# Peptides against a protein of PDB entry 3WG5: the designs that were tried, part 189

Target 1, 218 residues: chain A of PDB entry 3WG5
Amino acid sequence: LAKNIVYVAQIKGQITSYTYDQFDRYITIAEQDNAEAIIIELDTPGGRADAMMNIVQRIQQSKIPVIIYVYPPGASAASAGTYIALGSHLIAMAPGTSIGACRPILGYSQNGSIIEAPPKITNYFIAYIKSLAQESGRNATIAEEFITKDLSLTPEEALKYGVIEVVARDINELLKKSNGMKTKIPVNGRYVTLNFTNVEVRYLAPSFKDKLISYITD
Target 2, 218 residues: chain A of PDB entry 3WG5 as posed
Amino acid sequence: LAKNIVYVAQIKGQITSYTYDQFDRYITIAEQDNAEAIIIELDTPGGRADAMMNIVQRIQQSKIPVIIYVYPPGASAASAGTYIALGSHLIAMAPGTSIGACRPILGYSQNGSIIEAPPAITNYFIAYIKSLAQESGRNATIAEEFITKDLSLTPEEALKYGVIEVVARDINELLKKSNGMKTKIPVNGRYVTLNFTNVEVRYLAPSFKDKLISYITD

## One batch from the design tools (peptide; made by RFdiffusion4, then SolubleMPNN)

Design b2_p21_1_s3 (from b2_p21_1, 14 letters changed)
Fold by OpenDDE base, seed 4:
Structure b2_p21_1_s3 (fold): chain B 218 residues (1-218), chain C 218 residues (1-218), chain A 21 residues (1-21)
Amino acid sequence: as target 1 above (218 residues)
Amino acid sequence: as target 1 above (218 residues)
Amino acid sequence: KKIEGVELSLTGSPLVKKRLE
């Protein structure tokens, strides 16, 4: 039987326009091969809201399931990473990772203090993150609290509260646990049941550009 | 006689994937209305190289002339902004603005120091910025020095050295001075002579998204 | 040849990274 292909790619560092290009490239490769899914190993402290929204849109437009996997241990889907995860077809987390802390900020002052976003912006992102949660059948109350309380969750808490779908130590456990799950958002207008019973895992290496940009943004 | 439409939009802050979306939206609106041109009032300290390159490509693909106007006084087309300007159909600057400082950096260290780009990257952008200058009939030597010397120019210097085409205090002076000029790069394969003799100026307001992202990126 | 787009911060000022952090 022809093996279904599952792609795995890493996105690490700050969420930026380049991160969008990475997502777009990786997803496009997997789409072209009619992959069963792509798993994005995500480790981000956050980044730009615009890039985040574009990434979410790119994920939502994906022809294949996009699984966000907060990996490895010690990684986070912080801030922008949480939005991206909530916009994806499946969220997994490795033990020792975190998700949340989604309060938008204007940046850091010269003294390193956070410049708070005005209420209008905060409220926009509250509505946005709640929408992502609602659309994916995830906990919209917790999604709001990621902003209003700057809440961060463990994988176990995130699973318990219905923010994520899988806790997995590695790709093999992720494939095993997510096999037979339905995507939390549609793929090409349909909720897809993941089939990881007979898959080949293909790792996508960062392009030189990806390496360079990651190096620049890290 | 039907008034030709000139759109004016503002792009302020860091060059990001959202800045691309702003450029794309603004240019698309102006294209749909068969505008004589769109003037982008640009004020940027720089930003992301990938977003910059995408913006340049979007400008180059524009169905109408895209005029980059470094405005208002105190504004800059710094770093990424210079590349965008050099990729555009016409560059104008207001008095008291600046252009240049194009040396690519990997980012800022935790201590706020610049992380230098490796020679490979610097050389790539030297070639790229020189190409933009050459394609637009602008000073490629100065374009290189924007990187190699991190040179910044006044409007008067930039005009003198053949980097820009117009120094103008406001939109009306810009329209007056640029009237009858040819675009420095082609529009739909042709160099266009700008006709601002009987124009209606239409200001494009930032969308709520634009305001939000600008607010987040500023 | 897709020139492997190096994400360079062409930033003259410290990126006030408007972070979702």
Scores: peptide ipSAE 0.039, ipTM 0.242, DockQ to the pose 0.121; fails the geometry check
Fold by OpenDDE base, seed 3:
Structure b2_p21_1_s3 (fold): chain B 218 residues (1-218), chain C 218 residues (1-218), chain A 21 residues (1-21)
Amino acid sequence: as target 1 above (218 residues)
Amino acid sequence: as target 1 above (218 residues)
Amino acid sequence: KKIEGVELSLTGSPLVKKRLE
């Protein structure tokens, strides 16, 4: 019996157009091999809103489940990372990670102070993040508060409030806990029940490009 | 008469260990060719404090003058970039650029709020930035205010206050205006008078690694 | 999409501030 394959790939650092390319490459590989799922180990402080929206769209267009795993301990799905997670088929977090802080900014003033986004833009992203939460059956009130209160949550809080689905220490615990869960959003128009029985875990090595990018962002 | 060579290289994006490698490579090339100077076109929002300090040290150890040029218009020498500039032999800025915002932070809280550095760390960097300013004969009061007030300056203000030496629209204007200036810090223990008469400008192409890194940071 | 020509950053990390690791 051909073992179901689960791919694991790492995405670390700022969310940029390159991060989109990483997501696209990783998901494409997993799609080509008809993997049961791909797990993206995510550690990001955030990044560009355009890249984030493109990544969310790429995840939503995936032919296979995309699991965002905030990993390792000390990692975050901050800002753009939270949006990406909320746009995914399943969210997991390792103990000692965080999610939230989603308030959009225009950038940094010449004086290095945060240039706050005007209310129009903030409200746009409130609507956007609430949409992601609602579509995935996650806590839309907390999703809004990630912006309005710059709220961040521990894995335990995020699970408690219905923002995420799994708290797991490692890939094995993640696979065990997520086995039999339904995806929070459809895959090709259908909710998929994850089947991690008798799976082979394959780590996608960063391409030379990915290694170079991670070396730049590290 | 062998034309004096001036190298120009670009450093863009976050200050990391990779940015140190870029500085080291660029300066090493210019040293090997006994260039009159190297101009680093800098555009950075900031980055890691350790990498910044290593870069400053590498500049100070340079066998040739290192000119930091905040370029193009819209670029910044923000945070770490300001320290690097203040550690260099000459600072130039293009119109429409900025310098400053040097307050150290520990990072971002789980809630995405800035974790302010404790007073001990802030005071350390106040002392450090003041030292850079004093050693280079630049405005140490403003250097402190880059931290304490999160101050940023326009090129015109930075020139006016004695933070930088040149405002220039392009490389040609920079060479013209900086010709005959003394370096603000020693080169091999001596202050050097810049001689940009009859110079050949050579652009250092980013290495494949540098191109890949800039592609990651862009 | 540039909203009104401004690049929006959803970064919890102000790029400007030195990470003291």
Scores: peptide ipSAE 0.038, ipTM 0.301, DockQ to the pose 0.180; fails the geometry check
Fold by OpenDDE base, seed 2:
Parts: C-alpha cells; structure tokens; sequence
Structure b2_p21_1_s3 (fold): chain B 218 residues (1-218), chain C 218 residues (1-218), chain A 21 residues (1-21)
C-alpha cells in the first residue's frame, strides 16, 4: 500500500516576499506529489502585512492540507505568523512556543518607539484576523485581542481557548495527535480528515536562495 | 520585626530612554526604602542598544538587588531584554517565556528585511554580552550564541545551561525559590544573600508618564 | 494589496538598534 507522504519544511525569520516564495515552493512540491499534508515548522517574529496576506491566500488555495507547526521550543508565530497560522488548515505548537502579538505598526521611530498604525488600518486588521479565525472555526474573540491587547498565548492557553488544535513536542507526536482531525478550513472546497497512519515523512530542505535570504534577513 | 520589603514593578514593551527612566524610578524608590530587593517583571521584544546599556549600568549601580523576572507566561526577555537580564542580580523566568535572540540590527528595510549590523557592531555586542555573562557567572558561550545563532531558550533550557537562576510561576514561587540565593553580581561591591523570609511585597504602579509612553510605544 | 500604499509591519521582532552616532 503506497504510504501517505507528509512533507515537513521549515520557515524561519521575518515574513517577506521571499517567505511567500518559500511557502509557494514548499506547498507546490507537496501538491505535485499528492501529499497527505505539508507541515511547515514556523518560527517568525512577524514581518510584512502584504507578504502575510499573500501567504494566507496561498495556503487557502492549497490543494493539500497545510499544517503550521510553531516549532522548535522557543519559536513563535508572532504577529504576521499568527495571521498565517490562523489562515492554515491546522495549527500545532510545541511546548515553549508562543502565538499572538498581532497589533499592526507602521514601523519604528528614531527613538525606537513603535509608530502606531492609524485606526483605519488597525480596524482593517481586526476585521481580517477575525475573519481568519471565523473561517477556520477558531476563537475570533481571542484573535481580536491579539491586536487590541497585543495578547500572546502559550500553547496550552491557545489550545484551551480554541486558537490552535494541537500541542506536540515533535513531528511524531504531531502526526499521532492530528491523525483523524478535520482541517479547520477546506481543501478544494472540502474539509479533509487527516490520515497519518503509515506515513512517510519527507523533509524539504531550504533552497540555496532560501538559505541566502535567511542569512541576510536573520 | 520590620518585614523585609520586596518591590515588584512591571516594565513592558520596547526598551527606550523612557524605559531607562522607569528602571531608574523603580530602583530609586526601592533604594530609598532600603528594600531587600526589587523584582522587575520584564516583557520586552527588545529595543535600543543605548537605552539597554544605560539600564544595565543603572542595575549595576543599584544599592539593592534587582531581580529580572521574565513574566507573565508568553513574555520574553528578547534581544535588549536578554542583555538587561544578564546585567541583573538574578534572572527568573515564568514557564512559557523566552530569553535570547540578541543579534544587533540597524533596523528594517522598506521590504521588512533586517538591516544587519556591520561586523564591528556585532563583535562589540558579542564582547559586551559575554562580559555580562562572565561578570554574573552565567553561561558566556550561550550568551555569545544568543547573538551568533540568534538563539532563544525556554526557561527550562536557560536554567539547565546556567543562563538564569530561577524558574517560577508567580511572585510567591519566585520569592520562595530565590530565598537564600546569592546575587550573581555584587551590590555595592558585595554579593548579597537574598532574604525573602517574612517579606512584604509592594507593587509599584506605572506613572502616568509610563502609561502614556507604553500607550504610544505598545 | 497595498493597504493605502502604506507599508505595514506586523513585527514583534526583537530590535537592538544602535544609534550610530
């Protein structure tokens, strides 16, 4: 019996147009091989809103389930990373990771102060993050508070509040716990029940370009 | 018997000149009252290097022990926060917090890419962070890797590697666990044994100015 | 989509900004 393939790839660092290209490449490879799913090990402090929105769209257009796994311990799905996670088919977190802190900013002042986004922009992202939560059947109130209170949650809290679906220490535990779960958003218009029985795990390495960009952006 | 006073204050957000003023104010109050210690509940994504260095100096000049407590769960002593912690008399972390990611940057490009610090600056901060670790008897190798590898650690890892001294869920557990510990740096030229038996905990509220600035910088 | 042409950052990135004097 052909083993169901699960791809695993890492995306680390700032969310940029290059990060979009990484997501697109990884998902495309997994789509071409008709993988059961792709797990993206995400560790990001955030990044650009435009790139984030494009990544969310790419995930939503995926022909296979895209699982965002906040990993390793010490990693975060911070800011833009939270939006990406909320836009995904399943969110997992490793112990010792965090999710949240989603308040949009225009940048940093010369004194290191945050330049706040105008209310119009903040309200746009409140609506946007709530839509991601609602579409995925996740806690939209908490999603809003990721912005309005700059809330950050532990995996345990995020699980408790219905922000995420899985807490797992490693890929093996993730596969075990997510086996039989339905995707939180549809794949090609249908909610998919994940089948991680007898799976082959395939790791995708970063491209040379990915390594170069991570080296520049890290 | 006069209860030993322990002050507790919160410092949250970006490390700026205003954050220095908060540290200075809080420590000064505790010094004036001859407190046994001050606990600073720190939650910071980082900030300005100049302000950070001034804060470290202010802590080192303190007439009383300054305990940096990375709190609450979900908080971080990220970047500048790690330097501040390493410059303090004792580091505690709550479960679900992180410490590290200390690579200096010049800022962010228009595309959201990190503008890397030139090697001269990076090397300066490697030397600086290692000095803080060495002076405090903490793991200088890990301190360097906070920069060179942008390493982030969980409380459990940080404790294991000798970066921090205490993992505690709350102030009460912190006081209990840190009781009888020696400060990792001297207070007025002497290592102080903390006495948290029969203590009165006094919470310092942010000033109006602190609230205003946090509102602007958060 | 540029939201009103403004580059928005959704970053909680740790910063150590040196003022290069």
Amino acid sequence: as target 1 above (218 residues)
Amino acid sequence: as target 1 above (218 residues)
Amino acid sequence: KKIEGVELSLTGSPLVKKRLE
Scores: peptide ipSAE 0.035, ipTM 0.300, DockQ to the pose 0.113
Fold by OpenDDE base, seed 1:
Structure b2_p21_1_s3 (fold): chain B 218 residues (1-218), chain C 218 residues (1-218), chain A 21 residues (1-21)
Amino acid sequence: as target 1 above (218 residues)
Amino acid sequence: as target 1 above (218 residues)
Amino acid sequence: KKIEGVELSLTGSPLVKKRLE
């Protein structure tokens, strides 16, 4: 029997392999407790493409629904964060947040200028982001434009265009609005109807290792 | 009842966030099947520090023993690979492999020269690698020298100095030699005595995604 | 030319690449 527990964890900063570990740890804890879902409060300017792909895969392998919540106000799911969101079971955004800007880059030159990715790489990520959108029943055209136009959306726009599922000011509003929604991708091969009736909200704190890595990467 | 199954998977190339996904996937499969252990055939020149730390954490959270096997001959567990090995339940090496060379770098300059890490970063990884060695009952002095001297060891040296537990030519010899050994770190809070008597060896193939990422990163 | 160290970034900010190579 699923416990009436919803986990909430925060992931903030650049998407790296450590960010993958945070996702893995948080999801694993929630899976072990047979939680109804885990909400990941995401605030990221982006990060590594490889780390992003791994996070997406980990979310897709989750035994419980993983809700990506772009939070708090002022936060972003920029670049890699958008892919992660599109790979998740449900996307929510707080008012005053943003999503998009997904054009891949090779990095920064010594002068701080962006090194453009070759067309082959850009096209790969176009196909990838479209696949994530299509698999989740989200707007694949907008997903492509996150790359081709470096498009960024407000929560209201993202909801309107069918990129995200919920606009919510806080966890309580998120739980209320998402209650009874079906996951946008399967959990263990099945679309799950979220049941957030009378749930315990359990906050996961960063591990000591998590705090240390965040301190080093900031 | 643990099935008399040992999984074997290969992880080759640079340590990235994708490498974390490979570890996570492979370990998860073996956990789901209640395998006696998973052997990861590791061949890496190193990679990202963040990815490495995540892989270590994932191994430490494993419900089953994770054996890092530096294989085949000519392979290395260089840099990040050494940290991963030191974070695992058992380390094996094939003859003609190497381990070590763990000095962190910031990257490569435009001219291909190494950009040295500041002392603060180097000291952080010294503390980290020593912690891994100490927690696993391995040689923490040598672990430090993997950084401070950029030391690399042969399997025979690594065994002699108490860095690794087994030198084995192949999977069968590894299973034979490691049978009855205790894990160097706990599995679910307990040191496990490995039982490789009459085990089925099951090879895990790379996923399509794994192959694609390896193809892109190579 | 194997661009050996080219990390693909989906980021609006420079990645501080800590490498253990």
Scores: peptide ipSAE 0.040, ipTM 0.308, DockQ to the pose 0.141; fails the geometry check

Design b2_p21_1_s4 (from b2_p21_1, 14 letters changed)
Fold by OpenDDE base, seed 2:
Structure b2_p21_1_s4 (fold): chain B 218 residues (1-218), chain C 218 residues (1-218), chain A 21 residues (1-21)
Amino acid sequence: as target 1 above (218 residues)
Amino acid sequence: as target 1 above (218 residues)
Amino acid sequence: AKVEGVELSFVGSPEVKKRLE
């Protein structure tokens, strides 16, 4: 029986235009091969809002389910990473990871202090993150509090509050637990039921460019 | 009966040389009045390593117990804040706060990417944070993992693992729970048993300078 | 060794790592 293919790729570090290119490349490969899904192992402290919004759009336009997996233990889907997760077809977290802390900032002052975003920008992203949560049937109140309280959650808390769909230790457990789940957002206008009963896992390596940029941005 | 005085002061924002001045001022006031303790309500995303180390030294030289209270809900003792907490006589956390994420960085690149600290610096701070944990009888393994895994903990986890001493919702609960606890580091060469049975709480306001700097650094 | 002079920043909260520009 032809095995359904599930791609797994890692995206680590700051969310930038280069991170968008990584998402686009990985999803495109999975689309071309008509994969059952792609799992993105995400570990990010956050990054640029523009790149984040573009990544969310790219995920929403995906022809196949995009699963954001906050992995490995110690990883986070922090700030921009939370938005990306909320924009995805399924969120999974490994034990010992975190999600949240989404308050927008303009940057850092010369003394390293956070330059707070003006209320207009903060309110924009409150509306945006709530829309992502609502569109995906996730907890919009908690999504707002990711900004207003800079809330961060454990996998267990995030699952409990309906922010995420899966807690899994590894890819095998993720596939097992997410098998039969419906995507939280549509794929090509339809909610897809994931079929991970007979899958081949294919790992995508970072390109040379991805490695170089990761090296420079680390 | 002469009430023992407990001072409460807030320190919020980035850890800088100005934050050192705030700590010094607050502790000095409490020392001058022979307070039973000072509670510092700490909410920090981190800051400068030099300022952090100076603050830790100032706490260690305090003539009275310095309690770091990660407060209010949504606050963090993140990065430099974790070091400061580990250098204090008692750590308390409010529900919905966090502690950890202590990996040192050199700064941010032009693209906002984290410039990683070289291994020499990382190793230095691993040794330093472990020393703070060991000196205070706190979990040195977790202290290391605050750096090596960029680990962040909830109050409940931090309490469970022996990183902190108290989980408290407010000052009154903190005083109640910490009453009779021994300081985790010496005060003038001796471990002090806290006596909060008959205390007057005095709040210290930020100076005009503190407000101005907070405004600039926010 | 005082790593004096290296502006070591401890950016702990994902927010401080999070330049949401």
Scores: peptide ipSAE 0.032, ipTM 0.241, DockQ to the pose 0.106; fails the geometry check
Fold by OpenDDE base, seed 3:
Structure b2_p21_1_s4 (fold): chain B 218 residues (1-218), chain C 218 residues (1-218), chain A 21 residues (1-21)
Amino acid sequence: as target 1 above (218 residues)
Amino acid sequence: as target 1 above (218 residues)
Amino acid sequence: AKVEGVELSFVGSPEVKKRLE
């Protein structure tokens, strides 16, 4: 039986193999405690495609709902962060945050110019992001445009276009607004109705490792 | 009196405030022991401009020579790493490494596209990198082209064009080739002749903090 | 030092690794 526990953890900075370790650790803790859900406060400019795909897979393999919350105001789920969000069970955004801009790049040329991904890679990620959107019942047209048009959305626009599910100022508003919502993707093969009535909010402190990484990425 | 000690330390990953802390720690240790020099094995794709400028300043304030060694093969002193190298007392590269690509960017748009720095910022860093090259007696034209043309050089090209001072396969070859060279910039207001005759090579282990950061950036 | 208050980044050579930054 799910305990009336909601975990909250923070993930900030570039999406890397270390970010995967953070997701894995946080989700594992929440799974072990049979939490109702885990909320990941996400603030990322993007990162590595491999790490992103691994994170999406880890979220989709979660035994409990994973809510991506773009937080605090000024934060972004940019690039890789958008993919992660679209791969999650529920997306929330705080006012003043952003989502989108998902065009893959090979990297930056030494001059700092973007090395454009070849069309084959861009098309791969168009298919990938559309798949994430479709599987989650989110706007696949906008998901494609996150790549093709480098589209970036406000929380209000993202909600309006059916990219995200919740706009919330804080954890309490998020819990209130998401209470009774179904997960956008299955948990263990079943869509879960979120029950945030009388929940204990438990913050996961970053491990020493996480703090160190945060310090490095800050 | 300088002890016949040469410190070697590794700095890998993005240039951040943490990278500054690493440089500061390593140089401080070497200063305290009155080392002949410290060799920093550098492998970086780049990073933050503020951290880069602070690192350059810290190197230039060093009481002992700081040798930037782009190492191992496959490593780069890319972008911010090039500035750091150009700000140092001596630059060495291993075969199969690269240097250059110094165009500043404001960041990445949410779509992962480079947000180009406005001309005023680009011009600032052109002036800055040229200043570093000029002060160190290195090729200021190529330094400018690292920005304007996003130029990247092999060790052999960098040596040929007078960007770097040494191509070396390992620490022993580096010490041999750099022995008797003058620092390209002053140490405490004076150009130092490197004396690597009968030196003890002492590797600085990354602090637990450094190991953790390395793990995060790997 | 922020140049004109703007945070600048320097991104190095393309690692052949696909990046979504």
Scores: peptide ipSAE 0.029, ipTM 0.266, DockQ to the pose 0.171; fails the geometry check
Fold by OpenDDE base, seed 1:
Structure b2_p21_1_s4 (fold): chain B 218 residues (1-218), chain C 218 residues (1-218), chain A 21 residues (1-21)
Amino acid sequence: as target 1 above (218 residues)
Amino acid sequence: as target 1 above (218 residues)
Amino acid sequence: AKVEGVELSFVGSPEVKKRLE
């Protein structure tokens, strides 16, 4: 029996392979408890492309809905965070957050200048981000422009353009607004209607390992 | 009912967040089929520390035994690969492979020289690798020396020193030799006795996505 | 020579790469 539980966890910082572990751990805990959903409060400036792709795949393989919530105010789902959001079952943003700026780079030069990715790589990620948007029924044109124009959007703009599904100030408002919504991608091959009526909210704390890695990567 | 199936998959190249996705996908497939175990044929020169730590955590969360097999001859579980192996339920190596050389680095300078990690980071990974060895009942002293001396071992040495459990030329010999062994760490809180009597071996092919990422990172 | 493969990044700030190579 699905427990009337929603998990909430926070992922903050650069998207790395460790960020994948955080996602995997959090989702696994929520799956084991047959939670109605897990909400991931996401705040990221971006990160590694490989880690991002793995996180997207892990979300897509989830047995429960994964809601990406760009939170708190001042947070961003920048670059890699945008791909992750677009790969999720539902996207929400708090007022005062941002999403977008998805152009891939090879890294930074010694002087701190961006090393541009070759066109072949950029085009690969254009196709990839468009695919994520199309699969989730989100705005694929804007998704492409997140790369080609390095576009960043406010929550209001992202909602207007059909990039995200919910603008919410907090978890309670998110649950209220998303109640009865269908997931934007399948869960175990089916689009799930979210039921957040009288749910218990359970917060997942970072593991000791999670705290240590965050401390080292900050 | 546990199917009399063992999955075999290959992971080759640098350890990245994508490598985590490969592990996650492979283990998930094997878990879904209630396989007796999954064997990951590992060949890696090393990679990212964050990705490595995530892979270790994913293995530790597996519902089935994960066997790391350094294969084929000429392969290595170098650096990050050693940590992954030490975090697994069983380690095997083929003759002519190697394990070890685990000293963390910050990266490479413009001239290709190694940028040394500060002592604080090195000490962190010493503690981490020792913990993995201790938890798995493997040689923690040698595990430390994989960092402090940048030590590399042959399969025969690794077996002798209690770093690994099996030396095997191929999958069939691995199954034969590991049959009846207990996992070195718990599966769902219990040490599992491997039963490879009359098992079906199923090979997992890389996904299209896996092939593409490998092609891009090579 | 371990050619560090050019890692693709989506970052607004330089990555501190910690590597086990």
Scores: peptide ipSAE 0.109, ipTM 0.345, DockQ to the pose 0.137; fails the geometry check
Fold by OpenDDE base, seed 4:
Structure b2_p21_1_s4 (fold): chain B 218 residues (1-218), chain C 218 residues (1-218), chain A 21 residues (1-21)
Amino acid sequence: as target 1 above (218 residues)
Amino acid sequence: as target 1 above (218 residues)
Amino acid sequence: AKVEGVELSFVGSPEVKKRLE
């Protein structure tokens, strides 16, 4: 039986326009190959809201399932990373990772203190993150608390509270556990049942540009 | 005589994918109205190279002249902002602003020190910035030195060295001084002579999204 | 030849990065 392809790519560091380009490139490659899915190994402390929103949109427009995998141990889907995850077709986390802390900030003051976002902005992202959670059948209350309480969760907590779908130690366990799961959001207007029974895993290396930009943005 | 429209919009903060969206939106609005020009009041410390390159491309593809105006006093077209300026149809600076410091960095280390870009990357951007300068008939040697020496210039220096075209205190002075100037790069394949003799200035407010993202990215 | 666009960060000042961090 012809092996379905599952792509795996890594996105690490701050969420920026380059991160969008990485997502776009990786997803496009996987789309072109009619892959069963792409798994994005995500490790981010956060980043830009605009880039995040564009990434979410790109994921939502994907012709194939996009699985966000918070990996490796020690990684996070912090802040913008949480939004991206909530906008994806499936969220997985490795043990020892975290998700949450989504309170928008205007930046850091000269003294390194957080400049709080005005209520209008915070409320916008509360509505936005709740929408992502609701659309994906995930916990919208916890999604809100990622902002209102700057809450961070362990994989086990996130799974328990219905924020994520899988806890997996590695890609193989992720494939095993997510096999037969339905996407939490539609792919081309349909909820897709993932089939990882006979798949070839293909790793996408960062382009030189990706390496350069990741290096610059990290 | 029907007043030609000149749009003015502000782009402030880090250059990111959202900044691209802002440029794209603002330019698109001005294009749709067949404006004489759009003036982008730019104040940026820099940002992402990919976003910068996309912005430059968007400016170069503009159906109308895009004037980069480093404004207000205290503002900068630093780093990525300089590239954007050099990619534009006209550069203006207000007194008390700066341009330059274009050395690409890979980011900041955990200790806040600059992580230097490898020579390959630095050389790429040297070639790129020189190309922008050459294409626009601006000082390519100084453009290179914006990288090699991390040079920053005052408006007066930048004008003197042929990096920029106008020093202006405000939009009205900018319009007055730039009236009758030709664009430094083509618009729709032609160098355009700016006509600001009978113009209506229209300010574009940031969209709620722009405000939100700017707030998140600033 | 797709000039592999090297994404560079140009941060001239401690950008008060409005971060979703």
Scores: peptide ipSAE 0.026, ipTM 0.244, DockQ to the pose 0.111; fails the geometry check

